# Ledger of designs, part 66: peptides against a protein of PDB entry 4X86

Target 1, 56 residues: chain A of PDB entry 4X86
Amino acid sequence: EGPQLLLSEAVSRAAKAAGARPLTSPESLSRDLEAPEVQESYRQQLRSDIQKRLQE

## One batch from the design tools (peptide; made by RFdiffusion4, then SolubleMPNN)

Design b2_p26_3_s1 (from b2_p26_3, 14 letters changed)
Fold by OpenDDE base, seed 2:
Structure b2_p26_3_s1 (fold): chain B 56 residues (1-56), chain A 26 residues (1-26)
Amino acid sequence: as target 1 above (56 residues)
Amino acid sequence: SPEAVREIQERALQQGLEQLARLRAR
């Protein structure tokens, strides 16, 4: 139904795993990613992506 | 499964971040 991780948490884990660093500080990135509208958009995109995988 | 969804989620984000990192490094 919903994402397993919040966007901010998912990005943090992915960044660590990839060794990638944002242009802004981790704190600033987290703040932006925690915005409700951003999280909702992410939820919708994730749902769409999962549906695409199921249709393949 | 929830674990499969998590894996897809993290993999997609990781790949995207890696692409962005490569672009920024150029």
Scores: peptide ipSAE 0.097, ipTM 0.566, DockQ to the pose 0.134
Fold by OpenDDE base, seed 3:
Structure b2_p26_3_s1 (fold): chain B 56 residues (1-56), chain A 26 residues (1-26)
Amino acid sequence: as target 1 above (56 residues)
Amino acid sequence: SPEAVREIQERALQQGLEQLARLRAR
């Protein structure tokens, strides 16, 4: 199963929830966060974190 | 559940962003 959200969308939602404003334009930030290698690293980390939580 | 996974995802990122914000405010 893939991530529930793309990294860019996840960051956007997290930033909004925290009331944080990115220093970089939302468009450029999203572009960088949507890079395949970045997204894949995030997916792997997320999967690992979820598995750790499920094993507790 | 999908909702639980989403919540974990968003909380983890939110905490990371808050930490980065504190570091950049130094």
Scores: peptide ipSAE 0.099, ipTM 0.568, DockQ to the pose 0.154
Fold by OpenDDE base, seed 4:
Structure b2_p26_3_s1 (fold): chain B 56 residues (1-56), chain A 26 residues (1-26)
Amino acid sequence: as target 1 above (56 residues)
Amino acid sequence: SPEAVREIQERALQQGLEQLARLRAR
């Protein structure tokens, strides 16, 4: 019920909403997106972007 | 709200994916 902050899940939802299909296999994409450093960078960026939007 | 956060998250990524698609089409 809470917001999903996992990058892999967020990308999947966004791709579906945009009608986009990955050129690579879903498994390969998920593997890359689930890398700890990538996930952490995304989390920080998302948090920053949300804060900026709330201040507008 | 949690709903607002989800919307921001999904919209931001959707926009990014669309931009990447345009760049790859160049």
Scores: peptide ipSAE 0.100, ipTM 0.564, DockQ to the pose 0.162
Fold by OpenDDE base, seed 5:
Structure b2_p26_3_s1 (fold): chain B 56 residues (1-56), chain A 26 residues (1-26)
Amino acid sequence: as target 1 above (56 residues)
Amino acid sequence: SPEAVREIQERALQQGLEQLARLRAR
């Protein structure tokens, strides 16, 4: 049930696709996004979102 | 499908980032 992508990788890909510019360095952002509590929150949100999509 | 999950992840985050960018631009 783990995420297919780490949050840091998902954010990086999404930012690139959107043409967004991070305020901090990509490395600093990745470090912050790798915090366990942040990753867990993302996992829970992702699970919820997928479940909602499956019900559509 | 792992590919489908990846696509959902990237799309959701992209949309969120775009929305946040609009809010920060105000």
Scores: peptide ipSAE 0.100, ipTM 0.572, DockQ to the pose 0.147

Design b2_p26_3_s2 (from b2_p26_3, 13 letters changed)
Fold by OpenDDE base, seed 5:
Structure b2_p26_3_s2 (fold): chain B 56 residues (1-56), chain A 26 residues (1-26)
Amino acid sequence: as target 1 above (56 residues)
Amino acid sequence: SAEDVAAIQARALAQGLATLARLRAA
């Protein structure tokens, strides 16, 4: 049910995969990612995406 | 598998971050 990776690690992987670099400091990004609403949104999106894969 | 879940996480966040970047730039 829960994520395999911490949000910060998943973001790092996503950024590298996309060839993107944060324009703000890593500390600012980490602070933004720690916000409860962001964590919840990620959890919901992950659950939704997994469910979609299970339906395939 | 755990690896598949990690890949899904990475893709989901890549898409989300791209969307957020576009929204922020607008």
Scores: peptide ipSAE 0.075, ipTM 0.510, DockQ to the pose 0.325
Fold by OpenDDE base, seed 4:
Structure b2_p26_3_s2 (fold): chain B 56 residues (1-56), chain A 26 residues (1-26)
Amino acid sequence: as target 1 above (56 residues)
Amino acid sequence: SAEDVAAIQARALAQGLATLARLRAA
């Protein structure tokens, strides 16, 4: 269904898990991630990935 | 659970970013 985390929070958690640091400021990255097309793409990807994981 | 879904979200995004990084470097 719908996402449990906002994209910005998901990116933060993913980056921490991977030990990665953004090359730009966190604020700039967060702003870029608020773009509607990016948010929609994330929603679709999340739905697909969750469904795939449920089949495992 | 909500926690499980959040973990899936984070891992899926990390995998996507890693893939993009590889494609960019190629």
Scores: peptide ipSAE 0.075, ipTM 0.509, DockQ to the pose 0.220
Fold by OpenDDE base, seed 1:
Structure b2_p26_3_s2 (fold): chain B 56 residues (1-56), chain A 26 residues (1-26)
Amino acid sequence: as target 1 above (56 residues)
Amino acid sequence: SAEDVAAIQARALAQGLATLARLRAA
């Protein structure tokens, strides 16, 4: 039921794929990504997206 | 597969970050 990737790892992969650089330090970004409300929002979005893919 | 889930997760985060960036810039 849990995510295969932690939010921090998913963001890292997404940033690499997009060629994006954080405007703040990587440490500050990691701290922000560890916020419980952010992680919960990610989990909900992930479940929603997986469900959409299964229906395709 | 685990690889498929990882790909979905990465794409979801990319989309979320793009949306947040647009909201921040507006």
Scores: peptide ipSAE 0.074, ipTM 0.507, DockQ to the pose 0.294
Fold by OpenDDE base, seed 2:
Structure b2_p26_3_s2 (fold): chain B 56 residues (1-56), chain A 26 residues (1-26)
Amino acid sequence: as target 1 above (56 residues)
Amino acid sequence: SAEDVAAIQARALAQGLATLARLRAA
């Protein structure tokens, strides 16, 4: 139960897939994305999106 | 499927990042 990937991992994967290089270091980006409030918002949004898809 | 979940998660991520970008720009 819960997200398959943490937000930090999801962003890292997305950035790599897009060939995007952040202005800050990947480590700094990961640290920023590990903020509890950010991760919680992501979790809620993910859950909401899944629920919306299940209703379709 | 796992692929479907990953796609949903990716979309949620994109939406969240877009929202954060708007908030930062505001």
Scores: peptide ipSAE 0.075, ipTM 0.517, DockQ to the pose 0.431

Design b2_p26_3_s3 (from b2_p26_3, 12 letters changed)
Fold by OpenDDE base, seed 2:
Structure b2_p26_3_s3 (fold): chain B 56 residues (1-56), chain A 26 residues (1-26)
Amino acid sequence: as target 1 above (56 residues)
Amino acid sequence: SAADIAEIQRRALEQGLATLARLRAA
């Protein structure tokens, strides 16, 4: 797992590992995750945050 | 929803950082 994962993959893994379910519905969440701006924002955030932590 | 995304994003980040921290310490 890392910044190279697609948002959908990251979400699926995180949800499964944590035993979490969407608060609304799987279908609604899936639609939200298809938004390009959401995907890109998450990729950038994950990359940045991981890099910051590793450099500490 | 935005709340769903935010929560899952947080968990994904935490899991990734925890894994990297363990690898760094090893």
Scores: peptide ipSAE 0.055, ipTM 0.492, DockQ to the pose 0.077
Fold by OpenDDE base, seed 4:
Structure b2_p26_3_s3 (fold): chain B 56 residues (1-56), chain A 26 residues (1-26)
Amino acid sequence: as target 1 above (56 residues)
Amino acid sequence: SAADIAEIQRRALEQGLATLARLRAA
């Protein structure tokens, strides 16, 4: 494991863990979450949060 | 630890989705 999860994978895991499901199809959600700009935003957020934890 | 990493990822996802929601609503 590690901070290498793609956003689509992370969302899928989170949804399953929470017992939640999208109102639209999982395939549509996965497609949207695989958009490069969305994934890049997630990557930046993840990096930022890791840094915040390391600075605690 | 693995638990720490998992927590970080959870927080990152939550915050990222919140940010995306704000941007989409703007």
Scores: peptide ipSAE 0.058, ipTM 0.493, DockQ to the pose 0.506
Fold by OpenDDE base, seed 5:
Structure b2_p26_3_s3 (fold): chain B 56 residues (1-56), chain A 26 residues (1-26)
Amino acid sequence: as target 1 above (56 residues)
Amino acid sequence: SAADIAEIQRRALEQGLATLARLRAA
């Protein structure tokens, strides 16, 4: 449960902050990052990481 | 419970990150 943080948005933010550009098209990257299984894996990882940090 | 508190804090952080991501993308 909880709010859904899109991996595509997170990567977009990180890329801009780092001044990085994808080697392929941004559209193809976004498509890969929005795949359901990839997004779900990111959500679970994010949740786990946040909870671990809160317990530190 | 401690789990409930952690979940509330997680939600708040994720909402903030989502907002920041959208603002950065705009």
Scores: peptide ipSAE 0.063, ipTM 0.517, DockQ to the pose 0.057
Fold by OpenDDE base, seed 1:
Structure b2_p26_3_s3 (fold): chain B 56 residues (1-56), chain A 26 residues (1-26)
Amino acid sequence: as target 1 above (56 residues)
Amino acid sequence: SAADIAEIQRRALEQGLATLARLRAA
């Protein structure tokens, strides 16, 4: 239910656009970003924002 | 619109990163 976008992908894209590097390692960052609670927060926000925009 | 999509992604990313920060601080 809702949009299926990976937070890790979003962060990766943002990092590339900004020329940013993780402080530790890409692997460590990926591990954190793949955490279910973090990913769920991202998913919920996407769903909520889409709904809000459709109602405007 | 493309602008709407960008805004949606921005907000979602910010919330995700905020959650990550809180989890790491805990």
Scores: peptide ipSAE 0.058, ipTM 0.507, DockQ to the pose 0.701

Design b2_p26_3_s4 (from b2_p26_3, 14 letters changed)
Fold by OpenDDE base, seed 2:
Structure b2_p26_3_s4 (fold): chain B 56 residues (1-56), chain A 26 residues (1-26)
Amino acid sequence: as target 1 above (56 residues)
Amino acid sequence: SAAAVAEIQQRALQQGLEKLAELRAR
């Protein structure tokens, strides 16, 4: 239950859209962002942010 | 650590998206 967006994918898309290049290679960055604990934190934050917006 | 960097980038991403939303609302 909850958002299924991956942080790694979100960051990659944002970087591409902004024409930005991370200090490390995109592949390396994506790999780091795929860590389970990082993804879980992102999921929780995303859920929280959505809830906040719904309450506004 | 990779986790710390990821958290910073996550925060930056969210801040950027918020700013973008503000601009689009004008």
Scores: peptide ipSAE 0.069, ipTM 0.552, DockQ to the pose 0.045
Fold by OpenDDE base, seed 4:
Structure b2_p26_3_s4 (fold): chain B 56 residues (1-56), chain A 26 residues (1-26)
Amino acid sequence: as target 1 above (56 residues)
Amino acid sequence: SAAAVAEIQQRALQQGLEKLAELRAR
């Protein structure tokens, strides 16, 4: 349930928007960001932030 | 609004990156 955005995808989009390139390879960065514990944390944070905004 | 969604996504992104840093420090 909730938003199904991937942190790896979000970082990729942010990097493109900022014109920034990671110091490490994109593949290595994606591997770290796609780790289940990292993705779950991001999902929880995103859901929490949406709920907070809806309460405004 | 689109601006509100963008704000939420940027905040979540920052928090996600902080969590990544925390995990790497373990």
Scores: peptide ipSAE 0.083, ipTM 0.583, DockQ to the pose 0.615
Fold by OpenDDE base, seed 1:
Structure b2_p26_3_s4 (fold): chain B 56 residues (1-56), chain A 26 residues (1-26)
Amino acid sequence: as target 1 above (56 residues)
Amino acid sequence: SAAAVAEIQQRALQQGLEKLAELRAR
């Protein structure tokens, strides 16, 4: 339930928009960002942030 | 709007990245 945006995808898009490159290999970074605990944390923050925005 | 979505995503992204940093510092 909630947003399905992957943190790895979000970071990739943000990096592209900023013209930034990972200091490590893209594959290694993706592996770190796709870890279940990291992805779940991001999902929770995203959901929380959406709720805060709606309340403002 | 697209702008509103972008704003939400940017703040959430920053929070997610901060959490990632905390986890990796353990």
Scores: peptide ipSAE 0.084, ipTM 0.585, DockQ to the pose 0.563; fails the geometry check
Fold by OpenDDE base, seed 3:
Structure b2_p26_3_s4 (fold): chain B 56 residues (1-56), chain A 26 residues (1-26)
Amino acid sequence: as target 1 above (56 residues)
Amino acid sequence: SAAAVAEIQQRALQQGLEKLAELRAR
C-alpha cells in the first residue's frame, strides 16, 4: 500500500528533467537506490510529504 | 494540479536522496 514508485526511477526522471547526469554510473546508482532500506525510507518520506502538503 | 504533484514528488525525492547519503555515511 501507498506509493510504490522506485526511488531509482524517480531519480532517473528527475535527472532527465534537470538535464543532469549521475556522477556514478547509472547502473551503480540504480543498484544503491534500489536497496530495500533506501526504497522504504523514500516510500515513507513520499507518503509523509504528500500528507503534509495536503494539510497545508 | 499536475504542478503541485510534481513539486511534492521532487521534495520527497530530495529527502530520499538525503537519506541515501546518510546511509552511505554509516
Scores: peptide ipSAE 0.085, ipTM 0.584, DockQ to the pose 0.579

Design b2_p26_4_s1 (from b2_p26_4, 15 letters changed)
Fold by OpenDDE base, seed 1:
Structure b2_p26_4_s1 (fold): chain B 56 residues (1-56), chain A 26 residues (1-26)
Amino acid sequence: as target 1 above (56 residues)
Amino acid sequence: SAAVEELNRRTLQQGLEQLAALRARR
């Protein structure tokens, strides 16, 4: 799950790894995961996590 | 609908938790 992954792809991979399925249709979930505010939050969290690792 | 939105929100939260767990294992 690197910085180049969109949140939708990252969540999809995590779900597959856990054997999980979306609670709603895959298409509806994808639309929500692609929302700009959701993507921005993911980007900020990812950046923060990377920064924390670099400071360790 | 409100029901679909709530289910999507829950699915998103679960997916993010799973993603965080995978990252913690790295």
Scores: peptide ipSAE 0.042, ipTM 0.443, DockQ to the pose 0.042
Fold by OpenDDE base, seed 4:
Structure b2_p26_4_s1 (fold): chain B 56 residues (1-56), chain A 26 residues (1-26)
Amino acid sequence: as target 1 above (56 residues)
Amino acid sequence: SAAVEELNRRTLQQGLEQLAALRARR
């Protein structure tokens, strides 16, 4: 459990919805998504988005 | 409907709490 799971899930859903396919292998994509800076950026964005929605 | 809005609000609050918990565990 962690940001990598949330990010991986979000990327997977977004890709499916857009009909997009990764240019790299699934393993390479997973490795990239496990980067701490990427995970943190996503977490911050998600938190911000949730806060904005709660204020509507 | 009010019921849907409440469900959405609770879901978003839970998501925010989960993110806070993840940060606290570091």
Scores: peptide ipSAE 0.030, ipTM 0.490, DockQ to the pose 0.052
Fold by OpenDDE base, seed 3:
Structure b2_p26_4_s1 (fold): chain B 56 residues (1-56), chain A 26 residues (1-26)
Amino acid sequence: as target 1 above (56 residues)
Amino acid sequence: SAAVEELNRRTLQQGLEQLAALRARR
């Protein structure tokens, strides 16, 4: 289970929970998640979360 | 198409926002 698979699954679950329903296939959405800028943003968020926890 | 790209973008944005909210509550 790579980080990319975890991200794709997490976003799909979150989108479902938010009531978001794409009119395209899940595969098309997954391709968007593979974009480097999206992955970098997620990495930065995780790093920020870890830093906050270390300061607690 | 532009319409397909916009819909995917919106869905992705909403998913990421909800994911961030879930992590903040954990």
Scores: peptide ipSAE 0.044, ipTM 0.442, DockQ to the pose 0.043
Fold by OpenDDE base, seed 2:
Structure b2_p26_4_s1 (fold): chain B 56 residues (1-56), chain A 26 residues (1-26)
Amino acid sequence: as target 1 above (56 residues)
Amino acid sequence: SAAVEELNRRTLQQGLEQLAALRARR
């Protein structure tokens, strides 16, 4: 599974857990999440999260 | 040390994958 699938699933699961629904269709959301700038931002956030945990 | 840098890089990569997997599973 590629980064886009992981990101798409993460967003979908987070939305469900929060009781929220995307304003767009799941297909449109997946397409938007495939954008390289979005994937890179997600990767950077995960890296930041790990770094924060290592500093605790 | 190149060895330490490589270990840190691998550890970070594994952590990224694990965090992504955990988020996707919730």
Scores: peptide ipSAE 0.034, ipTM 0.477, DockQ to the pose 0.043

Design b2_p26_4_s2 (from b2_p26_4, 15 letters changed)
Fold by OpenDDE base, seed 4:
Structure b2_p26_4_s2 (fold): chain B 56 residues (1-56), chain A 26 residues (1-26)
Amino acid sequence: as target 1 above (56 residues)
Amino acid sequence: SEAVEELNRRTLEQGLQQLAELRARR
């Protein structure tokens, strides 16, 4: 079990749901969030968060 | 799964809200 979305996609969906717009362009934000090291950190954090919630 | 998507969405929405609040206080 793992994340089904890239971080950039997840952020975009969350922003849309919240009615929020980034201060930077969506394209620029997406580019930054697609960096491999950022995505890997997100994957690890998401996995950790899921595990914590499953233990509750 | 839908549960994973929901968790991720909530986490990100909370983060965005916190950022908005911090900006509003400035």
Scores: peptide ipSAE 0.086, ipTM 0.522, DockQ to the pose 0.129
Fold by OpenDDE base, seed 5:
Structure b2_p26_4_s2 (fold): chain B 56 residues (1-56), chain A 26 residues (1-26)
Amino acid sequence: as target 1 above (56 residues)
Amino acid sequence: SEAVEELNRRTLEQGLQQLAELRARR
């Protein structure tokens, strides 16, 4: 099993921490980021990033 | 996992910063 953090939540948290505002509405952004193919790509990347950190 | 969330947050923050820098260079 891989990481399950939703990309939409992750992006929202990162944006807030950076003081950034999305160009689109939060609802539109969430809709786009909830697309299965986008979430799967994110999951794979996150898994890869975690594995890289574990190797350090 | 809090550790996974923190890692993800940091990674995305870095990515957003890189994008901002790339846009600033244009």
Scores: peptide ipSAE 0.088, ipTM 0.532, DockQ to the pose 0.127
Fold by OpenDDE base, seed 1:
Structure b2_p26_4_s2 (fold): chain B 56 residues (1-56), chain A 26 residues (1-26)
Amino acid sequence: as target 1 above (56 residues)
Amino acid sequence: SEAVEELNRRTLEQGLQQLAELRARR
């Protein structure tokens, strides 16, 4: 298994680092980012990316 | 080639992850 980082948390960190604000309300954005299907896709991509790096 | 085999292996692993997700939704 890979690190357990939620997509919503990753986006929040990125937004903070960039000094960016979402175009939509924070609540609606968080709801979309926390959707199970979105989070699962992110988890799979993250796991795959880490595996690719380990195999380099 | 070794490079093609590596790509195919990685693609297969990604496909298996997607299958696991589909099975979990059923």
Scores: peptide ipSAE 0.035, ipTM 0.579, DockQ to the pose 0.053
Fold by OpenDDE base, seed 2:
Structure b2_p26_4_s2 (fold): chain B 56 residues (1-56), chain A 26 residues (1-26)
Amino acid sequence: as target 1 above (56 residues)
Amino acid sequence: SEAVEELNRRTLEQGLQQLAELRARR
């Protein structure tokens, strides 16, 4: 199907790479980022971006 | 032109994805 990477995982990786720490607790942030509507929005955007790149 | 057609196609696909998301939220 479409991209499988969780938004929470993507944010976690980005934060680690940048040496950044969220102001909220990491557990609460992960919970919010794993909300179905948020994850679906991210998946659709990611799929769209990949499709655009592949069609260039 | 091919460039315009490609832009329109990409825009349409993005719009359809947004529409699907809106429908799923209702």
Scores: peptide ipSAE 0.038, ipTM 0.589, DockQ to the pose 0.058

Design b2_p26_4_s3 (from b2_p26_4, 12 letters changed)
Fold by OpenDDE base, seed 1:
Structure b2_p26_4_s3 (fold): chain B 56 residues (1-56), chain A 26 residues (1-26)
Amino acid sequence: as target 1 above (56 residues)
Amino acid sequence: SEAVQELNERTLQQGLEQLARLRARR
């Protein structure tokens, strides 16, 4: 468990940091990123990534 | 919370860069 970070927010921050722009409209991208199944997959991946880094 | 956010941003940025490289090769 931990503070919930939305995938949409994470993507926005990363895109800004990288100077990247989405290939699709911001609205379409946001809709896809806010889908529950996508968000859950991201949460699981984030948890896994944190755990892996803590083991280093 | 800040550490998790920083980790998340770094991880995602790296992923985006990798995807950009893969797309550039096609």
Scores: peptide ipSAE 0.070, ipTM 0.526, DockQ to the pose 0.155
Fold by OpenDDE base, seed 5:
Structure b2_p26_4_s3 (fold): chain B 56 residues (1-56), chain A 26 residues (1-26)
Amino acid sequence: as target 1 above (56 residues)
Amino acid sequence: SEAVQELNERTLQQGLEQLARLRARR
């Protein structure tokens, strides 16, 4: 249940849109962001942020 | 959801831009 957006993909798209350059290679960044604990934390935060916006 | 994805991308973009500005000040 809830949004299942991949953090790695979301960060990649956001970085491209902002013209931001990663400190490490895109591959290394993606690997770090694919860690399950990181993805779960992101999912929880995203869900919370969406809920907050819906309440405004 | 496309709407959720768009919201997420905008939020992350803003965060990345803020981080870039903070780094540029160092």
Scores: peptide ipSAE 0.069, ipTM 0.529, DockQ to the pose 0.120
Fold by OpenDDE base, seed 2:
Structure b2_p26_4_s3 (fold): chain B 56 residues (1-56), chain A 26 residues (1-26)
Amino acid sequence: as target 1 above (56 residues)
Amino acid sequence: SEAVQELNERTLQQGLEQLARLRARR
């Protein structure tokens, strides 16, 4: 159930895998991504995405 | 679950790659 990663960790892993670099400092980005409202929005989106996949 | 974690990472990776391509075209 739910996301297994915090958004900040998910972004870090995805960016590394894609060879992408954030425009802001990693520390500032992580701080912003760990905000409760941002994490909750991500949780809701991920839940929706999982539900869509399960219905396919 | 591991499956949910994998989906999460893949979805986010794909999104970042798409954004990178869009930025490169600007």
Scores: peptide ipSAE 0.072, ipTM 0.524, DockQ to the pose 0.117; fails the geometry check
Fold by OpenDDE base, seed 4:
Structure b2_p26_4_s3 (fold): chain B 56 residues (1-56), chain A 26 residues (1-26)
Amino acid sequence: as target 1 above (56 residues)
Amino acid sequence: SEAVQELNERTLQQGLEQLARLRARR
């Protein structure tokens, strides 16, 4: 339950929209962002941020 | 949902832009 967004995909889309270029290879960045603990932390932060924004 | 995805992408975009500005100042 909750947001089912991949951090790696979200970062890729945001970087493209901002015109930002990664300092490392896309493969290395994706590997780091796909780590289970990182993905879970992101999901929790995203949920919290959305809840906060909806209460404003 | 689509709305959640849009909000997420906007939030991350703003963060990345801020980081880029901070890096440019150093």
Scores: peptide ipSAE 0.068, ipTM 0.526, DockQ to the pose 0.120

Design b2_p26_4_s4 (from b2_p26_4, 14 letters changed)
Fold by OpenDDE base, seed 4:
Structure b2_p26_4_s4 (fold): chain B 56 residues (1-56), chain A 26 residues (1-26)
Amino acid sequence: as target 1 above (56 residues)
Amino acid sequence: SAAVEELNRRTLAQGLEQLARLRARR
């Protein structure tokens, strides 16, 4: 249960789909996105957004 | 589902914006 994608994976997929390149190195971006606090914040936000959408 | 994909896209965009703000504060 919960979001299946890590934030790092979600960003990587989005970047690929958009043909976007990070301003920094992909490795640096991935490192930042893999930070536990960042992932947790994303998970909480995603859950909240889903809940809000389901309540509409 | 297109609705789920749109939600994920919006949520991701918001998350990235929050990350940018966190980086700017470091």
Scores: peptide ipSAE 0.083, ipTM 0.525, DockQ to the pose 0.464
Fold by OpenDDE base, seed 5:
Structure b2_p26_4_s4 (fold): chain B 56 residues (1-56), chain A 26 residues (1-26)
Amino acid sequence: as target 1 above (56 residues)
Amino acid sequence: SAAVEELNRRTLAQGLEQLARLRARR
């Protein structure tokens, strides 16, 4: 149920598109983004953001 | 869904740009 997009992949794509580089190492950032609690928080936020967009 | 992926990409790109600006001011 709900959108299945990994936060780590989404951030990598967004960073590439924006030409942004993390201040920390990419490896450390990836580790933090792959944490289950972070991924779950992202899934909830993404669901909320989609709902808000559909109501506009 | 391609639509969900595009929405997510745009939202995160904007967020990262905002964070970069905030960090540059510190």
Scores: peptide ipSAE 0.088, ipTM 0.530, DockQ to the pose 0.141
Fold by OpenDDE base, seed 2:
Structure b2_p26_4_s4 (fold): chain B 56 residues (1-56), chain A 26 residues (1-26)
Amino acid sequence: as target 1 above (56 residues)
Amino acid sequence: SAAVEELNRRTLAQGLEQLARLRARR
């Protein structure tokens, strides 16, 4: 249960939408964003932030 | 990194805005 969007995909979409470029190489950024612990932290944050907005 | 944190904030803001628009249409 919860958002299934990968952090790497979310960041890629955000970067494209904002016209932003990573400060590091795309390969290095992808490696960091694909780490399981980072993905789980993002999932929890996203769930929490959505829930907070739904309660407003 | 600060860049990753900024992208996360922007992604979340955009996602929440899209959800708000979907709710306003219902």
Scores: peptide ipSAE 0.073, ipTM 0.507, DockQ to the pose 0.037; fails the geometry check
Fold by OpenDDE base, seed 1:
Structure b2_p26_4_s4 (fold): chain B 56 residues (1-56), chain A 26 residues (1-26)
Amino acid sequence: as target 1 above (56 residues)
Amino acid sequence: SAAVEELNRRTLAQGLEQLARLRARR
């Protein structure tokens, strides 16, 4: 239960919007951003930030 | 729309900081 947006997808969208390119290869960046521990941290942060915003 | 954009920007920034900390531990 909770947000399903991947950190890798969020970064890809932000990079596209800014016209930015990664300093490393896109494949290496995707691998790092799709790591289970990284994705779980992002999911928890996203949930926390939504809760904080709703409490404001 | 603006509230969602602000949330996404803050969340993404914090997520990237967490990623940097995880990488520094490896």
Scores: peptide ipSAE 0.086, ipTM 0.547, DockQ to the pose 0.517

